# Peptides against a protein of PDB entry 4KTY, part 24

Target 1, 266 residues: chain A of PDB entry 4KTY
Amino acid sequence: YVLNDIGVIFYGEVNDIKTRSWSYGQFEDGILDTCLYVMDRAQMDLSGRGNPIKVSRVGSAMVNAKDDEGVLVGSWDNIYAYGVPPSAWTGSVDILLEYRSSENPVRYGQCWVFAGVFNTFLRCLGIPARIVTNYFSAHDNDANLQMDIFLEEDGNVNSKLTKDSVWNYHCWNEAWMTRPDLPVGFGGWQAVDSTPQENSDGMYRCGPASVQAIKHGHVCFQFDAPFVFAEVNSDLIYITAKKDGTHVVENVDATHIGKLIVTKQI

## One batch from the design tools (peptide; made by RFdiffusion4, then SolubleMPNN)

Design b1_p10_2_s4 (from b1_p10_2, 3 letters changed)
Fold by OpenDDE base, seed 4:
Structure b1_p10_2_s4 (fold): chain B 266 residues (1-266), chain A 10 residues (1-10)
Amino acid sequence: as target 1 above (266 residues)
Amino acid sequence: MQHKLPFKPP
């Protein structure tokens, strides 16, 4: 998980799984220097740079451009006229070298681009890392661990009453580390996500969240465990908004989110 | 490309 410089990223639909190659290029000229530059731009204390918990959290923030002029600008509007379409990238090297040269955020990325660049960052710094793809990935916008779907009285969905959403797929990273800040057994793989989705204690970042903790429903552990839990395990709650302002739960679907989670083992 | 799926009635 550190030495492989080429990987495969899963994407597409759960019924039409696709793969794409991604060159991480962690050993290419200038890439390690760029990763150090990223930590410098984050104004990360030297004392923290040996701590994979701090490094992965800073990387989660800095791989996206929000808050701190980090590496990548996300775009999901299908208009990429002022940069490179997310699908045109084939690896991390060109993105990181452009960032280092221009000292400005690179346009544009989506989840697999963020995950690819973040994977390079982690591996460059000696942190074992892999990309994870979740199909039907929830985006909980109000931190209630569920997908709130509002229905009109006629049974149709009112998409204006919730900011919750579901991605066809979403990619993030898992990083291997000990978690001395957590109880025994919650080290190992930690979910970290550089795609700018939600604010976490003042900036767009996510993790590290213990995969073992999440698998066992322990969402009280830092960092961002509730959000990651919701991505893979939130229930769909169908709520009818009555004309009198009352809300009635019409249906609960516990099978819609997280239909398939895929990661490469080699 | 990554995209949001519209919610459907139950």
Scores: peptide ipSAE 0.618, ipTM 0.954, DockQ to the pose 0.898
Fold by OpenDDE base, seed 5:
Structure b1_p10_2_s4 (fold): chain B 266 residues (1-266), chain A 10 residues (1-10)
Amino acid sequence: as target 1 above (266 residues)
Amino acid sequence: MQHKLPFKPP
């Protein structure tokens, strides 16, 4: 999880799982320097740079360009006019070196690109890390741990009211660390996500969230456990908006989200 | 490519 410089990322559809090779290149010239530069740009205190909790949290913020002119600009509009299409990247090295050289965010990334670059960042800094792919990955927009799907009285989805969404797949990272800030047993793999999805206490970042805590429903544990929990386990709540302004729950689907979670074992 | 899935009525 640290020494392997080439990986496989799962993507595609739940019924058509695909794999993509990704070169992490954590040992290539300039990459470690770039990772240090990223932490410099984050204005990370030196005392925190040895703490994987702080490092992974900073990394989750800085691998995306939001808030802080971090590494990657996300784009999902299929245009990509001012950069490289996300699918054209084959590894982290070119992205990180471009960032270091230009000192400006690199265009463009989607989840696996973010995860790939973040994986390099973590591994460069000695944090064991892997990429996880979740099919039918929920994006809870209002932190209520459910997917609220609003329906018109005729049964059609009201897209204006429905703010929550689901990715066909989403990639994030798991980083291995102790969590002395949590109760015993919640160290080990921690979910961290650099794809900009939700604001977490002032910036677009996510984690580290204890995988064990999430598995046991401990969403109160820092950081961002509710969001990560929702990504893999939220129910779909179908709500009819009545003409009188009232809302009625029509249906609940507990099987839609997190249909498959895949990670390559070492 | 990653994309959002449309919701469908139940």
Scores: peptide ipSAE 0.622, ipTM 0.950, DockQ to the pose 0.921
Fold by OpenDDE base, seed 1:
Structure b1_p10_2_s4 (fold): chain B 266 residues (1-266), chain A 10 residues (1-10)
Amino acid sequence: as target 1 above (266 residues)
Amino acid sequence: MQHKLPFKPP
């Protein structure tokens, strides 16, 4: 999880799973220096740079450009006129070196690009890391651990009444570390995500969230466990909005989200 | 490319 400089990222649809090769290049010239530069740009104290909890959290913030002029600008509108389409990238090296050279965010990324660059960052700094792909990945926008789907009285979906959404797939990272800040048993793999999805205590970042804690339904532990839990385990709540303003739960689907979670073994 | 999936009635 540290030594491999080439990986495979899963993407596509749950019924049409695809793989993409990604060159992490953590040993290429200038890459470690760039990772250190990223931490410098984050104004990270030297005392924290040896702590994988702090490093992974800073990395999750800095790999995206939001808030802090970090590495990558995301784009999902199929308009990439001012940069490189996300699908054109083949690895982390060109992105990181461009960032180091220009000292400006690189355009453009989507989840697998963010995850690829973040994986390089973690591995460069000696943190075992892997990429995880979740199909039918929920984006809970209001932190209620469910997907709220509003229906008109005629039964049709009103897409304007909810901010919640579902990705066909989403990629994030898992980083291996001890969690002395958590109860015993919640170390090991920690979910971290650099794709800018939700604000976490003032910044677009996510994690580290204990995979073991989430697996056992413990969402009370730092950081961002509710959001990560929702990505993989949100129920769809179908709510009929009545003309009188009342809401009635019509249906619950506990099988729609997180249909498949895939990660590569090293 | 990743994209959002529309919700459908139950």
Scores: peptide ipSAE 0.620, ipTM 0.956, DockQ to the pose 0.909
Fold by OpenDDE base, seed 3:
Structure b1_p10_2_s4 (fold): chain B 266 residues (1-266), chain A 10 residues (1-10)
Amino acid sequence: as target 1 above (266 residues)
Amino acid sequence: MQHKLPFKPP
């Protein structure tokens, strides 16, 4: 989880699971320097750089370009005219070295690119880390722990009112650390995510969220546990929005989200 | 590539 410089990332569809190789390159020349540079750009205090909780949270923010001119610009428009298509990347090294050289965000990434670069960042700084893939991954945009699917009176989905969405798959990271800020038993693997999805207290970042806490239904613990919980466990709530503004729940699907969570064991 | 799944009526 620290020494491996090549990994496997799961992607694709839940019924057609695919793998891709990713070179983390945490030992390559200039990579550690770049990781330190990232923390410098974040204006992270030196005293916090030894704390994996703070480091992983800062990394979550800085691996994406939003808010702070961090490492990667996300794009899902299938155009990618002003940079490199996300699928063209094979590892973290070129991305990080380009960022260090240009001092500008690198274009473009999607979830596995963010997760790959973030994994390099964590491992480079001595934090055990792995990439996790969640199939049918929910994106809760209003922080209510459910997918709100609004229907017209005719039964069709109202795309204007429906703001929540589901990824076919989504990749994030788990980082191993103690959590002295949480009750005993909620250390270990912590979910952290650098793909810009939702704002967390002023920045596009996510985690660290205790995996054990989430597994036991505890979403009250910092950081961003509700969002991570929703990614893997939210119910689909089908709501008919009537013309008078009233809402009627038509159906609830508790099986749609988080159909499979996969991670490499080494 | 990562993409959003469309919702369908129940």
Scores: peptide ipSAE 0.621, ipTM 0.952, DockQ to the pose 0.932

Design b1_p10_3_s1 (from b1_p10_3, 3 letters changed)
Fold by OpenDDE base, seed 4:
Structure b1_p10_3_s1 (fold): chain B 266 residues (1-266), chain A 10 residues (1-10)
Amino acid sequence: as target 1 above (266 residues)
Amino acid sequence: MEHKLPFVKP
């Protein structure tokens, strides 16, 4: 998980799983220098740069451009006229080198691009890392650990009544580290996510969240465990918004979110 | 490969 410079990213639909190659290029000229530059731009203390907990959290913030003029600008509107479409990227190298050269955020990324660049960042710094794809991935915006789906009286989804959403798929990273700040047994793989989804203690970042803790329902552990838990295990709550302003729960689906979580084992 | 919302229905 450190030496491989080419990987596979899973995407598409749960019933139509697709793959694409991604070049991480952690050994290419200028890439390590760029990763150090990213930490410099974050004004990260030198004493913290040897701590994978701090490094992965800073990387989570800095791979996205929000708050701190980090590496990538996200775009999901299918209008990419002022940059490169997310699907056109084939690896991390061009993105990181452009960032280092221009000293400005690179346009544009979506989840697999963020995850690809973040994977390079982690591996460059000696942190074992892999990309994880979650099919039917929830985005809990109001921190209630459920996915609220508002329906019109005709049964159609009203996306204007909530900022909660479900992605057909979402990619993030898992990084391997000890967690001396957590109880014994919650080290190992930690979920970290650089796709700008939610604000975490003042900036758009996510993790590290203990995968073992989340698997056992321990959402009280830092960092962002409730959000990551919701991504993989939220119940869908279908709420009909009546014309009289009342809300009625029509259905609860506990099986839809997190139908399949895929990662490369080699 | 772009993100899209699934058609989630009851």
Scores: peptide ipSAE 0.029, ipTM 0.708, DockQ to the pose 0.662
Fold by OpenDDE base, seed 3:
Structure b1_p10_3_s1 (fold): chain B 266 residues (1-266), chain A 10 residues (1-10)
Amino acid sequence: as target 1 above (266 residues)
Amino acid sequence: MEHKLPFVKP
């Protein structure tokens, strides 16, 4: 989880799981320097750089370009005319070195690219880390721990009212650390995510959220546990929005989200 | 690669 410089990222569909190789390159020349540069750009205090909680949270913010001119610009438009298509990247090294050289965000990334670069960042700084893939990953954007799917009376989705969405798969990271700020037993793997999805206290970042806490249904612990919990455990609530403004719950699906969570064992 | 499912039907 620290020494491996090549990894496997799971993607695709729950019924057709696929893998892609990713070169983390945490030992390549210039990569450690770039990781330090990232923390410098974040204006991170030196005293915090030894704390994996702070480092992983800062990394979560800085691996994406939003807010702070971080490493990667996300794009899902399938055009990618002003940079490199997300699928063209094979590892973290070229991305990080380009960022260090240009001092400008690199275009473009999607979840596995963000996760790959973030994994390099964490491992480079001595934090054990792995990439996790969640199939049917919820994106709760109104912070109510459920996916609200609004339907017209004809059964079609009301795109104006429906803000929540589901990824067929989503990749994020788990970082290993103690959590002295949490109750005993909630250390170990912590979910962290650099893909810009939601604002967390002023920045597009996510985590560290205790995996053990989430598994036990505890969403009250910092950081962003409700969001991560929703990614893996949200109920789909199908709501018919009537013309008179009333809402009727038509169906609830408690099994769709988070059907499978996969990570490499080594 | 990703295929976002913005609209899930019941």
Scores: peptide ipSAE 0.030, ipTM 0.706, DockQ to the pose 0.750
Fold by OpenDDE base, seed 2:
Structure b1_p10_3_s1 (fold): chain B 266 residues (1-266), chain A 10 residues (1-10)
Amino acid sequence: as target 1 above (266 residues)
Amino acid sequence: MEHKLPFVKP
């Protein structure tokens, strides 16, 4: 989880799982220096740099460009005229070295690119880390732990009312650490995510959220446990918005979200 | 590799 510099990222669909090779390159020349530079840009004090809780949280913020001119600019509109298409990247090294050289955010990334670069950052700093892929990954936009899907009377989705969304797949990271700030038993793997999805206490970041806490429904534990819980456990609530302004729950699907969570074991 | 696609389906 620290020594391997090449990995596999899972993507595609739950019924058509695909894999992509990714070079992490945490031992390549200039990468450690770049990771330190990232922490300098974050204005992280020296006392916090030895704390994996603080480091992983700062990393989740800084690997994306939002808020702080971090490493990667996300784009999902299939227009990549001012940079490199997300699919063209094969590893973290070129991205990190470009960031260090230009001192400007690198274009462009999507979830697997964010996860790949973040994995390099964590491993480079001695934090055991792996990439996790969740198929049918929910994006809860209103922190109610469910996906509210509003339908017109004809059955089509009302995009104006529907704010929540579901990704066909999403990649994030798990980092291994003790959690002295949590009750005993909630150390170990912690979910962290650098893909900019939701604002977490003023910044686009996510985690560390205890995997054990999520498994046992302890969404009150810091950090961002409700959001991570929703990604893997949300119910789909189908609501018909009638012309008279009334809302009727038509269906509830408790099985759609988080159908498969995959990670490479090495 | 295709870009990530969000979906909302009834």
Scores: peptide ipSAE 0.029, ipTM 0.690, DockQ to the pose 0.471
Fold by OpenDDE base, seed 5:
Structure b1_p10_3_s1 (fold): chain B 266 residues (1-266), chain A 10 residues (1-10)
Amino acid sequence: as target 1 above (266 residues)
Amino acid sequence: MEHKLPFVKP
């Protein structure tokens, strides 16, 4: 999880799992320097740079360009006119070196690109890391741990009312570390996510969230456990907006989200 | 590689 410089990223659909090779290149010239530069741009205190909790949290913020002119600009509009389409990237090296050279965010990324670059960042800094793909990954927009899907009386989705969303797949990272800030047993793999999805205490970042804590429903543990929990375990709540303005829960689907979580084992 | 698509299942 540290020494492997080439990886596999899972994507596609739950019923049609696909894989893509990704070159992490954590040992290539300039990459470590760039990772240090990223932490410099984050104005990270030197005392924190040896703490994987702080490093992974900073990384989750800085690998995306939001808030802090971090590494990658996300785009999902399928235009990508002012940069490289997310699908054109084959590894982290070109992205990181471009960032270091230009000192400006690189265009463009989506989740696997964010995860790939973040994986390089973590591994460069000696943090064991892997990429995880969640199929039917929820994005809880209002922190209620459920996906509220509002429907018109005819059954069509009311896009104005529906703020929560589901990705066909989403990639994030797990980083291995001790969590002395948590109770015993909640160290090990920590979910961290650099794809800008939700604001976490002032900036677009996510984690580290204890995988063990999430598995046991301990969403009160820092950081961002509720969000990560919702990504993998939220219920879909179908709510019909009636003509009289009332809302009625029509159906609950507890099986749709997080149908499959895949990661390459060592 | 396919770009991921946000969706809402009706």
Scores: peptide ipSAE 0.028, ipTM 0.701, DockQ to the pose 0.471

Design b1_p10_3_s2 (from b1_p10_3, 3 letters changed)
Fold by OpenDDE base, seed 4:
Parts: structure tokens; sequence; C-alpha cells
Structure b1_p10_3_s2 (fold): chain B 266 residues (1-266), chain A 10 residues (1-10)
């Protein structure tokens, strides 16, 4: 999980799983220097750079350009006219070296690009890391631990009534570390995500969230455990918005979100 | 249900 410089990222649909090769390149010339530069741009204290909890949290913020002029600009508009389409990237090296040379955010990324670059960052700094793909991944925007789906009277989805959404797939990272700030047993794999989805205490970042804690429903532990829990285990609440302004719960689906979580075991 | 569809490489 540290020494492998080439990986596979899973994407597509749960019934049509696809794979993409990704070159992490954590040993390539200039990559370690760029990772240190990223931490410098974050104004991270030297004393914190030996703490994988702090490093992974800073990395989750800095791999995206929001708030802090970090590495990658996200785009989902399918235009990409002012940069490189997310699909054109084959690895982390070109992105990180462009960031280091230009000192400006690189355009453009989506979840697997963010996860690929973040995986390089973590591995380069000696943190064991892997990419995780979640099929039917929820994006809880209102922090209620459920996925609200508003329907018109005809049964069509009204996307204007909520910012909650479900990705067909989403990629993030798991990083291996001890969690002395948590109860015994909640170390090991920690979910961290650099795709800018939600603001966490003032910045677009996510994690580290204990995978063991989330598996056992412990969402009270730092960081961002409720959000990560919602990504993998939200109930879908189908709500019909009536013309009179009333809301009626039509259905609840507790099985749709997190249909498959895939990571490569090496 | 409507899902967000991230870019899928061809």
Amino acid sequence: as target 1 above (266 residues)
Amino acid sequence: MQHKLPFVPP
C-alpha cells in the first residue's frame, strides 16, 4: 500500500464494473518535493507533519483547489474547455508537477482523479493508502444522515427541492493509521476524501473517519463520520411534494445506498 | 431515482 506505484481504480455501474489503470508515481522525480510544497502552501506546522491524522486531513483539503488554492479544480459540467478533461489523466505525476511549476490549481478533476492524486500524496509521505469505490454513493448535503428524494406528483424527481444526490459511483481513499484520539479499536483504515463535496469546519475536506467506527454505527467520532456514514448507509426517503405544499413520505429504501464497496487488495 | 453521473471515460 506504500510501495506500489501503479494501481487500478474501479468505476462504472454496480452491474457493469469497470477498471482504470492509474500511475501514482510517488517515487518519481519532484513528486515528494511537490507533496512537501503542498503542505507548505497549507501553512502546516512542522510539528504536525509527523502526525498522519493531521497530514491526511490537510491533504483532503489541499488536493482540491477550494478555499486554499490547492491542487485540483473539480468540474462536472462536461465542457472542460479551459483545461484537461478528467478522463485524459492517466496518473498523478503530471498533475502534481504542473501544480508545482505553475503554482496554480490544475484543471480538471473528478472523484477518481482526486482519489488518485490524494493516494500519491499519502503514499509519498509514508501513509499506507488505497482507493475505495462506492457504488450508489450518497451525498448528504443537509447533514440529516438520510438521502431525501423529492418527487413530483407524476413520480419524477424534483432536483430543485434538495441538494442531496446519489452518485452512480464515488471514489475516495482509506489511510492506515493509529487513532489515539479515539477509543481502542477504531484505529486502522480511515476514510479520507479530497473531492470537494461538503464544508467541514470551514474547509472542503473530509476525514479521517474510522472505518471500524462507521461499520458499527459510531458517527460521533471525528472527523466527518456522519457524512461518510451517509455515503455508504443512507436510507433513501422518497417524498412527494404536493401542490398544497405538504410533503408525504411515499417510500423508504434502506438497501440502495452502498450496494458495493470495492478496493483492490494487494 | 435520478443519479448523478460523473464523467465516464469512453
Scores: peptide ipSAE 0.031, ipTM 0.700, DockQ to the pose 0.141
Fold by OpenDDE base, seed 5:
Structure b1_p10_3_s2 (fold): chain B 266 residues (1-266), chain A 10 residues (1-10)
Amino acid sequence: as target 1 above (266 residues)
Amino acid sequence: MQHKLPFVPP
């Protein structure tokens, strides 16, 4: 989880699972320097740089360009003008070295690119890390642990009211660390996500969230456990917005989200 | 490529 510099990332659809190779290149020239530079740009205190909790949280913020001119600019519009299409990347090295050289965010990434670069960052700094792919991955927009799907009275989805969404797939990272800030038993794998999805206490970042805590429904544990829980376990709540302004729950689907979670075992 | 799935009414 630290020494392997080549990986496999799962993507595609739940009924058509695909894999792509990704070169992490954590041992390549300039990569460690770039990771240190990333932490410098984050103005991270030296005392925190030895703490995987702080490092992974800072990494989740800095691998995306939002808030802090971090490494990668996300784009999902299929245009990708003035940069490299997300699908063209084959590894982390070119991205990180471009960031270090230009001192400006690199265009463009989607989830697997963010996860790939973040994996390099973590491994480069000695944190065991892997990439996880979740099919039918929920994006809870209002932190209520459910997917609120608003319907018109005619049955069509009200896109204006419906803020929550579901990815066909989403990639994030798991980082291995102790969690002395949590109760005993909630160390080990921690979910961290650098794809900019939701604001977490002022920045687009996510985690570390204890995988064990998520599995047992402990969403009160820092960091961002509710969001990660929702990604894998949200119910779809179909709500009819009536003309009189009232909302009526029409249906609940507890099987739609998180249909498959895959990670390469090393 | 990653993309959002449309919701299908029940």
Scores: peptide ipSAE 0.595, ipTM 0.945, DockQ to the pose 0.899
Fold by OpenDDE base, seed 3:
Structure b1_p10_3_s2 (fold): chain B 266 residues (1-266), chain A 10 residues (1-10)
Amino acid sequence: as target 1 above (266 residues)
Amino acid sequence: MQHKLPFVPP
């Protein structure tokens, strides 16, 4: 989880799982320096740099460009005229070295690119880390731990009312650490996510959230456990928006989200 | 329900 510099990232559909190779390159020249530079840009106190909780949280913020001129600019519009298409990246090294050289965010990333770069960052700093792919990954936009899908009376989705969304797949990271800030048993793998999805206490970041806590339904533990819980466990609530402004729950699907969670054992 | 689709290369 630290020594392997090449990985596999799962993507695609739950019924058509695909893989892509990714070179983490955490031992390549200039990569450690770049990871330190990232923490410098974050103005991270030296005292915190030995704490994997703080490091992973800062990393989740800094691997994306939002808020802090971090490493990667996300783009999902299929128009990548001012940079490199997310699919063209094959590893973290070129991205990190470009960031270090230009001192400007690198264009462009999507979830697997964010996860790949973040994995390099974590591993480079000695934090055991892996990439996780969640198929049918919920993006809870209103922090209610469910996916509210508003339907017109004809059954079509009301896109204006529906703020929540589901990714066919989403990639994030799990980092291994103790959690002395949590009750006993909630150390180990922690979900961390650098793909900018939701604001967490003022910044686009996510985690570390205890995987064990989430598995046991404990969403009260820092950081961002409700969001991560929702990604893997949200019920889909189908709500018909009536013309009179009333809402009627038509259906609940408790099985759609988090259909499959895959990670490579390294 | 329409899912978000990350870019998948052809």
Scores: peptide ipSAE 0.046, ipTM 0.767, DockQ to the pose 0.142
Fold by OpenDDE base, seed 1:
Structure b1_p10_3_s2 (fold): chain B 266 residues (1-266), chain A 10 residues (1-10)
Amino acid sequence: as target 1 above (266 residues)
Amino acid sequence: MQHKLPFVPP
């Protein structure tokens, strides 16, 4: 989880799983220097740089360009005229070295690119890390731990009434660390995500969230456990919006989200 | 590429 400089990232569809090779390159020339530069750009104090909780949280913010001129600009509109399309990247090294050289965000990434670069960052700094792929990954936009699906009275979906959405797949990272800030038993793998999805206490960042806590339904522990929980375990709530303004829950689907979660063993 | 899936009626 630290020594491997090449990996496999799962993507595609739950019924058509695909893999892509990704070169992390944490030992390549200039990469450690770039990771330190990222922490410098974040204005991270020296005392915090030895704390994997702080480092992973800062990394989740800085690997995306939002808020802080971080590493990668995301794009999901199939328009990549001012950079490199996300699918063209084969590893983290070119991205990180471009960022270090230009001192400007690199265009463009999607989840696996963010996860790949973030994995390099974590491993480079000695934090065991892996990439996780979740198929049918929920994006809870209103922090209610469910996917709100609004139906017209005729039964058709009204997509304008909700900002909730589901990715065909989404990639994030798990980082291994102790969590002295949490109760005993909630150390180990922590979910962290650098793909800019939701604001977390003022920045587009996510985690570290205890995987063990989430697995046991404990979403009260820092950081961003409700969001990560929702990504893998949201119920679909079908709500009929009546003409009189009342809402009626028509159906609940507890099986749609998080159909498969995959990670590579080292 | 990742993309958002449309919701469908139950």
Scores: peptide ipSAE 0.562, ipTM 0.942, DockQ to the pose 0.905

